# Ledger of designs, part 15: peptides against a protein of PDB entry 5LHZ

Target 1, 78 residues: chain A of PDB entry 5LHZ
Amino acid sequence: QLLKSVFVKNVGWATQLTSGAVWVQFNDGSQLVVQAGVSSISYTSPNGQTTRYGENEKLPDYIKQKLQCLSSILLMFS

## One batch from the design tools (peptide; aimed at target 1 Q68)

Design b2_p11_6_s1 (made by RFdiffusion4, then SolubleMPNN; from b2_p11_6, 7 letters changed)
Fold by OpenDDE base, seed 2:
Structure b2_p11_6_s1 (fold): chain B 78 residues (1-78), chain A 11 residues (1-11)
Amino acid sequence: as target 1 above (78 residues)
Amino acid sequence: DELFQQIRSLL
């Protein structure tokens, strides 16, 4: 269930879920889902492929960039 | 990873 959605200029939409997760839908069609208490993040590429990344994994640079963006978004929610 | 720590601290 959706709790709150906000439009982020030049990024996309960020949604807080009732589960506590935050779901970001980027303008390029990719998506990120993060949640407190979960040791991995979920990334969905524009082609629909979903990959989970753990905290001990080397991340592609484009994923890191989106995570930095997500960090900024989370600051907006606080 | 620092990114993960940043994210978790903000959730």
Scores: peptide ipSAE 0.589, ipTM 0.898, DockQ to the pose 0.826
OpenDDE base, seeds 1, 3, 4, 5: peptide ipSAE 0.589, 0.589, 0.583, 0.588; ipTM 0.898, 0.897, 0.896, 0.898

Design b2_p11_6_s2 (made by RFdiffusion4, then SolubleMPNN; from b2_p11_6, 7 letters changed)
Fold by OpenDDE base, seed 2:
Structure b2_p11_6_s2 (fold): chain B 78 residues (1-78), chain A 11 residues (1-11)
Amino acid sequence: as target 1 above (78 residues)
Amino acid sequence: DPLFQQIRSLL
């Protein structure tokens, strides 16, 4: 269930879920899901492939870029 | 990853 959805210019939509997760749908068709208390993030590429990344593994640069964007989004939710 | 931890701290 959705609690709050925010449009982010030149990025996409960010949604806070009742589960506590934050779901970002980027304009390029990719998606990120992050959640407090969970030690991994979920990335879905535009082609629909989903990958989970743990906190101790190396992240691709394009994921880092989206996480940096997510950081700014989370500040807006606070 | 420091960026990962930054995200975690903001949740």
Scores: peptide ipSAE 0.558, ipTM 0.893, DockQ to the pose 0.777
OpenDDE base, seeds 1, 3, 4, 5: peptide ipSAE 0.553, 0.550, 0.553, 0.549; ipTM 0.891, 0.890, 0.891, 0.890; seed 5 fails the geometry check

Design b2_p11_6_s3 (made by RFdiffusion4, then SolubleMPNN; from b2_p11_6, 7 letters changed)
Fold by OpenDDE base, seed 3:
Structure b2_p11_6_s3 (fold): chain B 78 residues (1-78), chain A 11 residues (1-11)
Amino acid sequence: as target 1 above (78 residues)
Amino acid sequence: DPLFQKIRELL
C-alpha cells in the first residue's frame, strides 16, 4: 500500500510505501526502490528490467545520478 | 558507495 505520494517537478513521483520503502518513478520511465534495513537498492530501467545493487557495489553513473536525485528528495522531505 | 550510505542515513 501507498502511504503518501509527492509530485516532484522535473523528476517524477516519490512514494512512501507501508513497507517503509521509498519508490521513485522518474519521468524517463525508470524507477528506484530503496528501504532502510535492506542492503540493496532496486533499479528498474525504462524497458522494465530490474537490477539490484549492493551497498559496496560499483554503480553505473546513471544510477548514481538517480540516487543523488533521491537523496535530494529525501533530504527535502526530512 | 558514499551515495548509498547517504541514502541509508536519510531513510
Scores: peptide ipSAE 0.545, ipTM 0.886, DockQ to the pose 0.817
OpenDDE base, seeds 1, 2, 4, 5: peptide ipSAE 0.541, 0.543, 0.538, 0.535; ipTM 0.885, 0.885, 0.884, 0.883

Design b2_p11_6_s4 (made by RFdiffusion4, then SolubleMPNN; from b2_p11_6, 7 letters changed)
Fold by OpenDDE base, seed 2:
Structure b2_p11_6_s4 (fold): chain B 78 residues (1-78), chain A 11 residues (1-11)
Amino acid sequence: as target 1 above (78 residues)
Amino acid sequence: DPLFQEIRSLL
C-alpha cells in the first residue's frame, strides 16, 4: 500500500510504502526499492531485470548515481 | 559502500 508519492523533477516518482520501503520509479524506466532494517537494496533495470545489492558489495557507477539522487529524495521525505 | 550506508542512515 502507498502512503505518499512525490514527483521529483527530472528524476521520476518517489513513493513511501506502508511497509516502510521507499520506491523510486525513474524516468528512464529503472526502479529502486530501499527499506530500513533490510541490508540490501533492489534495483530493476529498464529491461525488467532485478538485482539485489548488499551493503558490503561494490556498486556499479550507474547505481551509485541513482543512490545519490535517492539521498536527496529521502531528505525531502524527512 | 559509503553511499549505501548514507542511504541506510536516512531511512
Scores: peptide ipSAE 0.502, ipTM 0.870, DockQ to the pose 0.777
OpenDDE base, seeds 1, 3, 4, 5: peptide ipSAE 0.501, 0.504, 0.500, 0.500; ipTM 0.870, 0.871, 0.870, 0.870; seed 3 fails the geometry check

Design b2_p11_7 (made by RFdiffusion4)
Pose (drawn by RFdiffusion4):
Structure b2_p11_7 (pose): chain A 78 residues (1-78), chain P 11 residues (1-11)
Amino acid sequence: as target 1 above (78 residues)
Amino acid sequence: SFDEDVDTLNS
């Protein structure tokens, strides 16, 4: 289910799953899960609360920031 | 660009 986990200083951990998903554990206690075939993203706050967002929803600013950092992480993997 | 993203994340 898990593949190699990569540490990115000043950001946190990024992990790729066998399902094609990516799970990021940020240093601020939040988590983000995305999947290539799924039209939704999963965000977990530092307090353990989970919220799923769809592609057609306006996302909160911090979700977008984390998605941007995730995009940079995926970019560095090439 | 990555450092800018990290600064924004940790602001």

Design b2_p11_7_s1 (made by RFdiffusion4, then SolubleMPNN; from b2_p11_7, 4 letters changed)
Fold by OpenDDE base, seed 3:
Structure b2_p11_7_s1 (fold): chain B 78 residues (1-78), chain A 11 residues (1-11)
Amino acid sequence: as target 1 above (78 residues)
Amino acid sequence: TFDELVKKLNS
């Protein structure tokens, strides 16, 4: 379930889940779910395909870019 | 973990 949603300019919407995860819905239609203490991230492409990436996997550049703005988003929920 | 990954990418 959802706890709190915030609008992030030029990024999209970020939602804190009751699980502790953060769900980001990007303007391009993609989605990212991350959670502290979890060794994987979940990425959903605009077409709805979801892929989980482990911490030691090589990430596509477009996902790395999305993760780079995540730190500032996390501060919004701290 | 995810948080470690984010830190690595932001370093």
Scores: peptide ipSAE 0.240, ipTM 0.777, DockQ to the pose 0.069
OpenDDE base, seeds 1, 2, 4, 5: peptide ipSAE 0.236, 0.239, 0.205, 0.235; ipTM 0.773, 0.777, 0.771, 0.770

Design b2_p11_7_s2 (made by RFdiffusion4, then SolubleMPNN; from b2_p11_7, 5 letters changed)
Fold by OpenDDE base, seed 2:
Order: C-alpha cells, then sequence, then structure tokens
Structure b2_p11_7_s2 (fold): chain B 78 residues (1-78), chain A 11 residues (1-11)
C-alpha cells in the first residue's frame, strides 16, 4: 500500500510504502526499492528484470548513479 | 546496511 508519492524533476516518481520502503520509478522505466534498516536494494531494469543487491556486492555504475539521487529523495520521506 | 551503502556511494 502507498502512503504518498512525490514527483522528482528529471528523475521520476518516488513513493513511500506502508512497509517503510521507498519505491522509485525512474523516467527510463527502471525502478528501485529501498528501505532503511534493510541491507539490500531491489533494482528492476526497463525490460522488467529484477535483481536484488546486498550491501557487499559491487554495483553497476548506472545503479550507483540512481542511488546518488536516492539520498536526496530519502530526505523527503524522513 | 542500506545507510552504509548510500554513504559509500556518496563519498
Amino acid sequence: as target 1 above (78 residues)
Amino acid sequence: SFEELIEKLNS
């Protein structure tokens, strides 16, 4: 279930879920799901492939770039 | 943790 959604210019939409997770839907069709206190993130590519990354895994640069935006987004839901 | 991951990426 959804709590609230915010529009992020040049990024996409970010939605806070009742679970506490933040769901980001990027303009390129990809998605990220992150949650404070959870040691992993979920990335869905534009083609629908979903990959879960743990904290000790090397992340692709394109995901790192998206996560950099996420730090600012998280402040909106703090 | 997720927080640590973000910190690492933003460093």
Scores: peptide ipSAE 0.181, ipTM 0.757, DockQ to the pose 0.071
OpenDDE base, seeds 1, 3, 4, 5: peptide ipSAE 0.179, 0.177, 0.170, 0.166; ipTM 0.755, 0.753, 0.749, 0.746

Design b2_p11_7_s3 (made by RFdiffusion4, then SolubleMPNN; from b2_p11_7, 4 letters changed)
Fold by OpenDDE base, seed 2:
Structure b2_p11_7_s3 (fold): chain B 78 residues (1-78), chain A 11 residues (1-11)
Amino acid sequence: as target 1 above (78 residues)
Amino acid sequence: SFEELVEKLNS
């Protein structure tokens, strides 16, 4: 379930879930799901392919760039 | 943790 959603200019929409996770829907059609206290992230590409990354895995640059946006987004829900 | 990962990426 959803708690609240915020529009992030030039990024997309970020939604806080009742689970505590933050769901970001990017303008390019990709998605990220992250949650404090969880050691993994979920990335969904525009074609719908979902990949879960652990904290010790090497991330593609395009995902790193999206994660950099998340730091500021998370502050919006704190 | 996720927090640590974000910290690395923001460096």
Scores: peptide ipSAE 0.202, ipTM 0.766, DockQ to the pose 0.074
OpenDDE base, seeds 1, 3, 4, 5: peptide ipSAE 0.200, 0.200, 0.198, 0.199; ipTM 0.763, 0.762, 0.761, 0.760; seed 3 fails the geometry check

Design b2_p11_7_s4 (made by RFdiffusion4, then SolubleMPNN; from b2_p11_7, 5 letters changed)
Fold by OpenDDE base, seed 3:
Structure b2_p11_7_s4 (fold): chain B 78 residues (1-78), chain A 11 residues (1-11)
Amino acid sequence: as target 1 above (78 residues)
Amino acid sequence: DFEELVKKLNS
């Protein structure tokens, strides 16, 4: 279930889920799901393929760029 | 956790 959805200019939509996770739907069609207390992130590419990455894994640059938006997004929900 | 990861990647 959704708690709150906000539009993020030049990024996409960010939604706080009842689970506590933050779900970002990017303009390029990709998606990112992150949650406090969870050591992994979920990335879904525009083609619908989902991959989970652990905190100690090397991330592709395009995912790193998306993660860089999260701090500001989280502040929007605080 | 992810928050720590994000912080690291933002540096």
Scores: peptide ipSAE 0.273, ipTM 0.803, DockQ to the pose 0.075
OpenDDE base, seeds 1, 2, 4, 5: peptide ipSAE 0.271, 0.270, 0.260, 0.253; ipTM 0.802, 0.802, 0.794, 0.791

Design b2_p11_8 (made by RFdiffusion4)
Pose (drawn by RFdiffusion4):
Structure b2_p11_8 (pose): chain A 78 residues (1-78), chain P 11 residues (1-11)
Amino acid sequence: as target 1 above (78 residues)
Amino acid sequence: LFTKVQKFLAS
């Protein structure tokens, strides 16, 4: 289920799964899961609360920041 | 995955 986990200083951990998904554990206690075939993203707050967002929903600012950092992490993997 | 993430950023 898990592939190599990569540590990114000042950000956190990024992990790729066998399902084609990426799971990021940020240093602020939040988590983010995305999948290539799924039209939703999963965010977990530091307090353990999980919220799923769809591609047609306006996302909160901090979700977009984390998505931007994730985009940079995926870019450095090339 | 990268393209999918950009789609969420453009939402």

Design b2_p11_8_s1 (made by RFdiffusion4, then SolubleMPNN; from b2_p11_8, 4 letters changed)
Fold by OpenDDE base, seed 2:
Structure b2_p11_8_s1 (fold): chain B 78 residues (1-78), chain A 11 residues (1-11)
Amino acid sequence: as target 1 above (78 residues)
Amino acid sequence: ILEKVQRFLAS
């Protein structure tokens, strides 16, 4: 269930879920889900493939770029 | 959530 959604120009939509997770739907069709209390993050590519990443593993640059965008969004809404 | 994201970016 959704609490609220925010449109971010040139990025996509960021949604706060009732679960406490943040769900970002990027314009390129990819998605990120970040949940407090969970050791991993979830990335879904435009083709629908979902991958979970742990905190200590090396992230692809394109994932880091998405996370940086999310970081900026979170700072903006703090 | 912000702290978690920042931890991932620091990896």
Scores: peptide ipSAE 0.730, ipTM 0.938, DockQ to the pose 0.822
OpenDDE base, seeds 1, 3, 4, 5: peptide ipSAE 0.729, 0.727, 0.729, 0.729; ipTM 0.938, 0.938, 0.938, 0.938

Design b2_p11_8_s2 (made by RFdiffusion4, then SolubleMPNN; from b2_p11_8, 5 letters changed)
Fold by OpenDDE base, seed 2:
Structure b2_p11_8_s2 (fold): chain B 78 residues (1-78), chain A 11 residues (1-11)
Amino acid sequence: as target 1 above (78 residues)
Amino acid sequence: ILQKVQSFLDS
């Protein structure tokens, strides 16, 4: 279930879920899910392929760019 | 969540 959603210009939508997750839907069709209490993050590419990454894994730059964007969004709402 | 995201960025 959705708790609340915010629209971020030139980025997409960021949604807080009742599960404790944050779900970002980017304009390019990709998605990120970060969940409290879970050691991995989920990235879904525009073609629908989903990959989970652990905290100690080296992330592709394009995913780091998305996470940096998410970090900025979270800072705005804290 | 913020700290988690920042941790991933530092990997």
Scores: peptide ipSAE 0.661, ipTM 0.924, DockQ to the pose 0.905
OpenDDE base, seeds 1, 3, 4, 5: peptide ipSAE 0.660, 0.660, 0.661, 0.661; ipTM 0.923, 0.924, 0.924, 0.924

Design b2_p11_8_s3 (made by RFdiffusion4, then SolubleMPNN; from b2_p11_8, 6 letters changed)
Fold by OpenDDE base, seed 2:
Structure b2_p11_8_s3 (fold): chain B 78 residues (1-78), chain A 11 residues (1-11)
Amino acid sequence: as target 1 above (78 residues)
Amino acid sequence: ILDKVQSFLNA
């Protein structure tokens, strides 16, 4: 299921899955899952609550911050 | 994935 995992200092772990998804586990206990071909993203809060967001949906700032971080990570490996 | 993430950020 796991292809490759990368440790990102002061952020957490970013893992590429065989499914085509990218899974980020942040140090604060939150998680993001983004997958090609899927029009939604999954965010899991530190308390374990999972919420899915559509691409046209306004995101909470705390989630945008995580996505911005992920964007930077992806750019780094592009 | 990058394009997708950026799309979400711009929503």
Scores: peptide ipSAE 0.671, ipTM 0.924, DockQ to the pose 0.905
OpenDDE base, seeds 1, 3, 4, 5: peptide ipSAE 0.669, 0.670, 0.671, 0.670; ipTM 0.924, 0.924, 0.924, 0.924

Design b2_p11_8_s4 (made by RFdiffusion4, then SolubleMPNN; from b2_p11_8, 5 letters changed)
Fold by OpenDDE base, seed 3:
Structure b2_p11_8_s4 (fold): chain B 78 residues (1-78), chain A 11 residues (1-11)
Amino acid sequence: as target 1 above (78 residues)
Amino acid sequence: ILEKVQSFLNS
């Protein structure tokens, strides 16, 4: 279930889930899911391919850019 | 979540 969804101009939608996850749906069709208590993050590319990354794993730059964007969003609600 | 995201960014 969804707790709250926020529209972010030029980014997309950021949603808090009742599961404790944050789900970002980017305008380019990609998605990012970060879940509390889970050591990995989930990235879904625009073509629908989903990949999970561990916290000690080197991330592709395009994913880092998405995470940086998410970080900025989260900081605004700190 | 923020702390987690920042951790990933520093990987």
Scores: peptide ipSAE 0.669, ipTM 0.926, DockQ to the pose 0.899
OpenDDE base, seeds 1, 2, 4, 5: peptide ipSAE 0.664, 0.667, 0.667, 0.667; ipTM 0.925, 0.926, 0.926, 0.926

## One batch from the design tools (peptide; aimed at target 1 V34 V38)

Design b2_p12_3 (made by RFdiffusion4)
Pose (drawn by RFdiffusion4):
Structure b2_p12_3 (pose): chain A 78 residues (1-78), chain P 12 residues (1-12)
Amino acid sequence: as target 1 above (78 residues)
Amino acid sequence: LTSLKEKVQSFL
């Protein structure tokens, strides 16, 4: 289920799963899960609360920041 | 990984 986990200083951990998904554990306690075939993203707050967002929903600013950092992480993997 | 990046950017 898990592939190699990569540590990114000042951000956190990024891990790729066998399902084609990426799970990011940020240093602020939050988590983000994305999958290539799924039209939704999963965010977990530092307090353990999980919220799923769809592609057609306006996302909160901090979700977008984490998505940008994730985009940078995926870019560095090339 | 390109497909994942493109999917992430679709939310931005």

Design b2_p12_3_s1 (made by RFdiffusion4, then SolubleMPNN; from b2_p12_3, 5 letters changed)
Fold by OpenDDE base, seed 4:
Structure b2_p12_3_s1 (fold): chain B 78 residues (1-78), chain A 12 residues (1-12)
Amino acid sequence: as target 1 above (78 residues)
Amino acid sequence: MQELLDKVQSFL
């Protein structure tokens, strides 16, 4: 269930879920989901492939960039 | 949101 969805210019849409997750749908078709209480993050590529990453894994730079963007979004929600 | 922020930062 959705709590709040916001349009982020030049990024896409960010949605806060009642589950405690934040879901970002990027303009390039990729998605990130970050969930409270879960140690991993979920990235979905534009082709629909989903990968979960643990916090001790080395992330691709393109995902780090999206996470930095997500960080900024979270500050907006705060 | 701080929890999520801290989590995201831990990946960076």
Scores: peptide ipSAE 0.722, ipTM 0.932, DockQ to the pose 0.815
OpenDDE base, seeds 1, 2, 3, 5: peptide ipSAE 0.721, 0.720, 0.720, 0.720; ipTM 0.932, 0.932, 0.932, 0.932

Design b2_p12_3_s2 (made by RFdiffusion4, then SolubleMPNN; from b2_p12_3, 4 letters changed)
Fold by OpenDDE base, seed 2:
Structure b2_p12_3_s2 (fold): chain B 78 residues (1-78), chain A 12 residues (1-12)
Amino acid sequence: as target 1 above (78 residues)
Amino acid sequence: IQSLLEKVLSFL
């Protein structure tokens, strides 16, 4: 269930879910899902491959860049 | 949202 979606210029769409998660759909076709109470984050590449990363895992730079972007988005929601 | 922000930052 969706609560609300916000368009983010040069990024894509950020959606708050009733589950407490935030879902970001990037312009390049990739996606990130972050949820409170869940120790991992979910990344879906443009080709549809989904990978979950734990908080102690080393992330590829391209994912870090998207997380940095997500941080900025979350600041907007706060 | 604040907890989500803290979570995301912990991955960076």
Scores: peptide ipSAE 0.677, ipTM 0.922, DockQ to the pose 0.820
OpenDDE base, seeds 1, 3, 4, 5: peptide ipSAE 0.675, 0.676, 0.675, 0.672; ipTM 0.922, 0.922, 0.922, 0.921

Design b2_p12_3_s3 (made by RFdiffusion4, then SolubleMPNN; from b2_p12_3, 4 letters changed)
Fold by OpenDDE base, seed 2:
Structure b2_p12_3_s3 (fold): chain B 78 residues (1-78), chain A 12 residues (1-12)
Amino acid sequence: as target 1 above (78 residues)
Amino acid sequence: MQSLLDKVQSFL
């Protein structure tokens, strides 16, 4: 299921999955999963709580910051 | 990856 994992300095690890998803494991223990064809994103907090957010939902700033980071990572893979 | 990038950007 894993294609490749890349270490991202000061961020954590970014993994491409055969499913078409990108999974980011942040140094603070949180995680993001984004997948093509799926309209929502998945965020897991350091305490293990997972929340899915739709494209029209307002996100907490701390999640937006992580998404901005993810954008930079995706640019690396493109 | 472009599709994913567009998706993420839509959340920001």
Scores: peptide ipSAE 0.652, ipTM 0.916, DockQ to the pose 0.815
OpenDDE base, seeds 1, 3, 4, 5: peptide ipSAE 0.649, 0.649, 0.648, 0.648; ipTM 0.915, 0.916, 0.915, 0.915

Design b2_p12_3_s4 (made by RFdiffusion4, then SolubleMPNN; from b2_p12_3, 5 letters changed)
Fold by OpenDDE base, seed 4:
Structure b2_p12_3_s4 (fold): chain B 78 residues (1-78), chain A 12 residues (1-12)
Amino acid sequence: as target 1 above (78 residues)
Amino acid sequence: IQELLQKVQSFL
């Protein structure tokens, strides 16, 4: 369930969930979900394929870029 | 939010 959604110019939408997760829907159609208490992150590509990554995995550069963007969004909420 | 921020940073 949704708590709050905010529009982020040139990025997309960021939503806080009651589960303790933040869900980002990027303009390119991809999505990221990061959740408190969960050791992995979830990325969904524009074609709908979802992949979970652990902290010890090497991430594709395009994922790192989106995570950096997510970090900036989280800072705005703090 | 701080917990999530720390988590995201740990992946970078």
Scores: peptide ipSAE 0.737, ipTM 0.937, DockQ to the pose 0.842
OpenDDE base, seeds 1, 2, 3, 5: peptide ipSAE 0.736, 0.737, 0.737, 0.736; ipTM 0.936, 0.937, 0.936, 0.936

Design b2_p12_4 (made by RFdiffusion4; failed a check: a repeat of another design)
Pose (drawn by RFdiffusion4):
Structure b2_p12_4 (pose): chain A 78 residues (1-78), chain P 12 residues (1-12)
Amino acid sequence: as target 1 above (78 residues)
Amino acid sequence: LTSLHERVQSFL
């Protein structure tokens, strides 16, 4: 289920799963899960609360920031 | 990983 986990200083951990998903554990306690075939993203706050967002929803600013950092992480993997 | 990157950009 898990592939190689990569540490990115000042950001956190990024892990790719066998399902084609990416799970990011940020240093602020939040977590983000994305999948290539799924039209939704999963965010978990530092307090353990999980919220799923769809592609057609306006996302909160901090979700977008984390998505941007994730985009940079995926870019560095090439 | 390209498909994942494109999926992430679809939310941005």

Design b2_p12_4_s1 (made by RFdiffusion4, then SolubleMPNN; from b2_p12_4 with T2Q H5L R7K)
Fold by OpenDDE base, seed 3:
Structure b2_p12_4_s1 (fold): chain B 78 residues (1-78), chain A 12 residues (1-12)
Amino acid sequence: as target 1 above (78 residues)
Amino acid sequence: LQSLLEKVQSFL
């Protein structure tokens, strides 16, 4: 279930879920999901392929950029 | 949300 969705200019949509997750839908069609109590993050590419990354993994730069964006969004929500 | 922020930042 959704708690709140906000439109982020030049980024996309960010949604808080009742599960304790935050879901970002980027304009390029990719998605990120981060959730409390889960050690990994979920990235879905524009083609629909979903990959989970752990904290100790080296992330592609394009994903790091999206995480930086997500970080900014979380700061905005806090 | 603070915990999520810390989590995300740990990936960077």
Scores: peptide ipSAE 0.678, ipTM 0.921, DockQ to the pose 0.843
OpenDDE base, seeds 1, 2, 4, 5: peptide ipSAE 0.676, 0.678, 0.678, 0.678; ipTM 0.920, 0.921, 0.920, 0.921

Design b2_p12_4_s2 (made by RFdiffusion4, then SolubleMPNN; from b2_p12_4, 4 letters changed)
Fold by OpenDDE base, seed 2:
Structure b2_p12_4_s2 (fold): chain B 78 residues (1-78), chain A 12 residues (1-12)
Amino acid sequence: as target 1 above (78 residues)
Amino acid sequence: LQALLEKVQSFL
């Protein structure tokens, strides 16, 4: 269930879910899902492959960049 | 959202 979706210029769409998660759909076709209380994050590549990462895992730089972007988005919502 | 922010930042 969706609460609200916000268009983010040069990024894509950020959606708050009733579950407490935030779902970002990037312009390049990739996606991130982050939810409080869950120890991992979900990344879906443009080709549809989904990978979950734990907080102690080393992330590829391209994912870090998207997380940095998500961080900025969350600051906007707070 | 604060919790989400802190979580995301912990991955960086």
Scores: peptide ipSAE 0.702, ipTM 0.927, DockQ to the pose 0.923
OpenDDE base, seeds 1, 3, 4, 5: peptide ipSAE 0.699, 0.700, 0.700, 0.698; ipTM 0.926, 0.927, 0.926, 0.926

Design b2_p12_4_s3 (made by RFdiffusion4, then SolubleMPNN; from b2_p12_4, 5 letters changed)
Fold by OpenDDE base, seed 1:
Structure b2_p12_4_s3 (fold): chain B 78 residues (1-78), chain A 12 residues (1-12)
Amino acid sequence: as target 1 above (78 residues)
Amino acid sequence: MQALLEKVQSFL
């Protein structure tokens, strides 16, 4: 369930879920879901393919860039 | 949110 959504200029939408997750919908059609208490992150590409990454996996640069963006968003709420 | 921030940062 959705708690609140914020529009982030030139990025997309970031939504806080009641589950403790944050869901980012990027302008390019990709998505990230990061959940408290879960050791993996979920990335969905613009074509709809979803991949989960563990904390010890090497991430593609494009995903790291999006996580950096998410980090910046989360800092706004810290 | 702080926990999520730390989690995200751990992936970077």
Scores: peptide ipSAE 0.699, ipTM 0.929, DockQ to the pose 0.864
OpenDDE base, seeds 2, 3, 4, 5: peptide ipSAE 0.699, 0.699, 0.699, 0.695; ipTM 0.929, 0.929, 0.929, 0.928

Design b2_p12_4_s4 (made by RFdiffusion4, then SolubleMPNN; from b2_p12_4, 5 letters changed; failed a check: near_copy:native)
Amino acid sequence: IQALLEKVQSFL

Design b2_p12_5 (made by RFdiffusion4)
Pose (drawn by RFdiffusion4):
Structure b2_p12_5 (pose): chain A 78 residues (1-78), chain P 12 residues (1-12)
Amino acid sequence: as target 1 above (78 residues)
Amino acid sequence: SLLDEIRDKLKE
């Protein structure tokens, strides 16, 4: 289920799963899950609360920031 | 969207 986990200083951990998903554990206690075939993203706050967002929803600013950092992480993997 | 760009990267 898990592949190699990569540490990114000042950001956190990034991990790729066998399902084609990426799970990011940020240093602020939040988590983000995305999957290539799924039209939704999963965000978990530092307090353990999980919220799923769809592609057609306006996302909160901090979700977008974390998605941008994730994009940069995926970019560095090439 | 940014999410779509991320999903396209994962399909690669």

Design b2_p12_5_s1 (made by RFdiffusion4, then SolubleMPNN; from b2_p12_5, 6 letters changed)
Fold by OpenDDE base, seed 4:
Structure b2_p12_5_s1 (fold): chain B 78 residues (1-78), chain A 12 residues (1-12)
Amino acid sequence: as target 1 above (78 residues)
Amino acid sequence: SLLSQIRELLRQ
């Protein structure tokens, strides 16, 4: 279930889920799901392919960029 | 790590 959705200018939408996860729907059609207590993130590309990334693996630059964007959003919410 | 930082932010 969804708790709250916020529009983020030049980014897309960020939604807090009842699970505690944060779901970002980017303007480029990609999606990112992160959650405290889960060691991996979920990235869905615009074509619908979903990949999970752990903290000990090399992340593609475009994933890092989206995570930095998410970090900024989370800081704004705090 | 970046992911750890994100998760820490989520916990707050």
Scores: peptide ipSAE 0.471, ipTM 0.868, DockQ to the pose 0.918
OpenDDE base, seeds 1, 2, 3, 5: peptide ipSAE 0.465, 0.468, 0.464, 0.384; ipTM 0.867, 0.867, 0.865, 0.831

Design b2_p12_5_s2 (made by RFdiffusion4, then SolubleMPNN; from b2_p12_5 with D8E K9L)
Fold by OpenDDE base, seed 2:
Structure b2_p12_5_s2 (fold): chain B 78 residues (1-78), chain A 12 residues (1-12)
Amino acid sequence: as target 1 above (78 residues)
Amino acid sequence: SLLDEIRELLKE
């Protein structure tokens, strides 16, 4: 379930879930789900393909960029 | 790592 959603200019929408996860819906149609205590992140590409990345995996640059944006997004929930 | 940083930011 959804707890709170915030609009992030030039990024998209970020939603805090009751589970504690943060769900980001980017303007490019991609999605990212992250949660503290979980060793993986979930990325969904604009075409709907979902990939789960573990902490020891090499991340594509475009995902790294989105994660960097996420650091700023998380401050909006603090 | 970047993932570690994100996890830290998510902590209450």
Scores: peptide ipSAE 0.116, ipTM 0.685, DockQ to the pose 0.861
OpenDDE base, seeds 1, 3, 4, 5: peptide ipSAE 0.108, 0.110, 0.115, 0.111; ipTM 0.679, 0.678, 0.682, 0.681

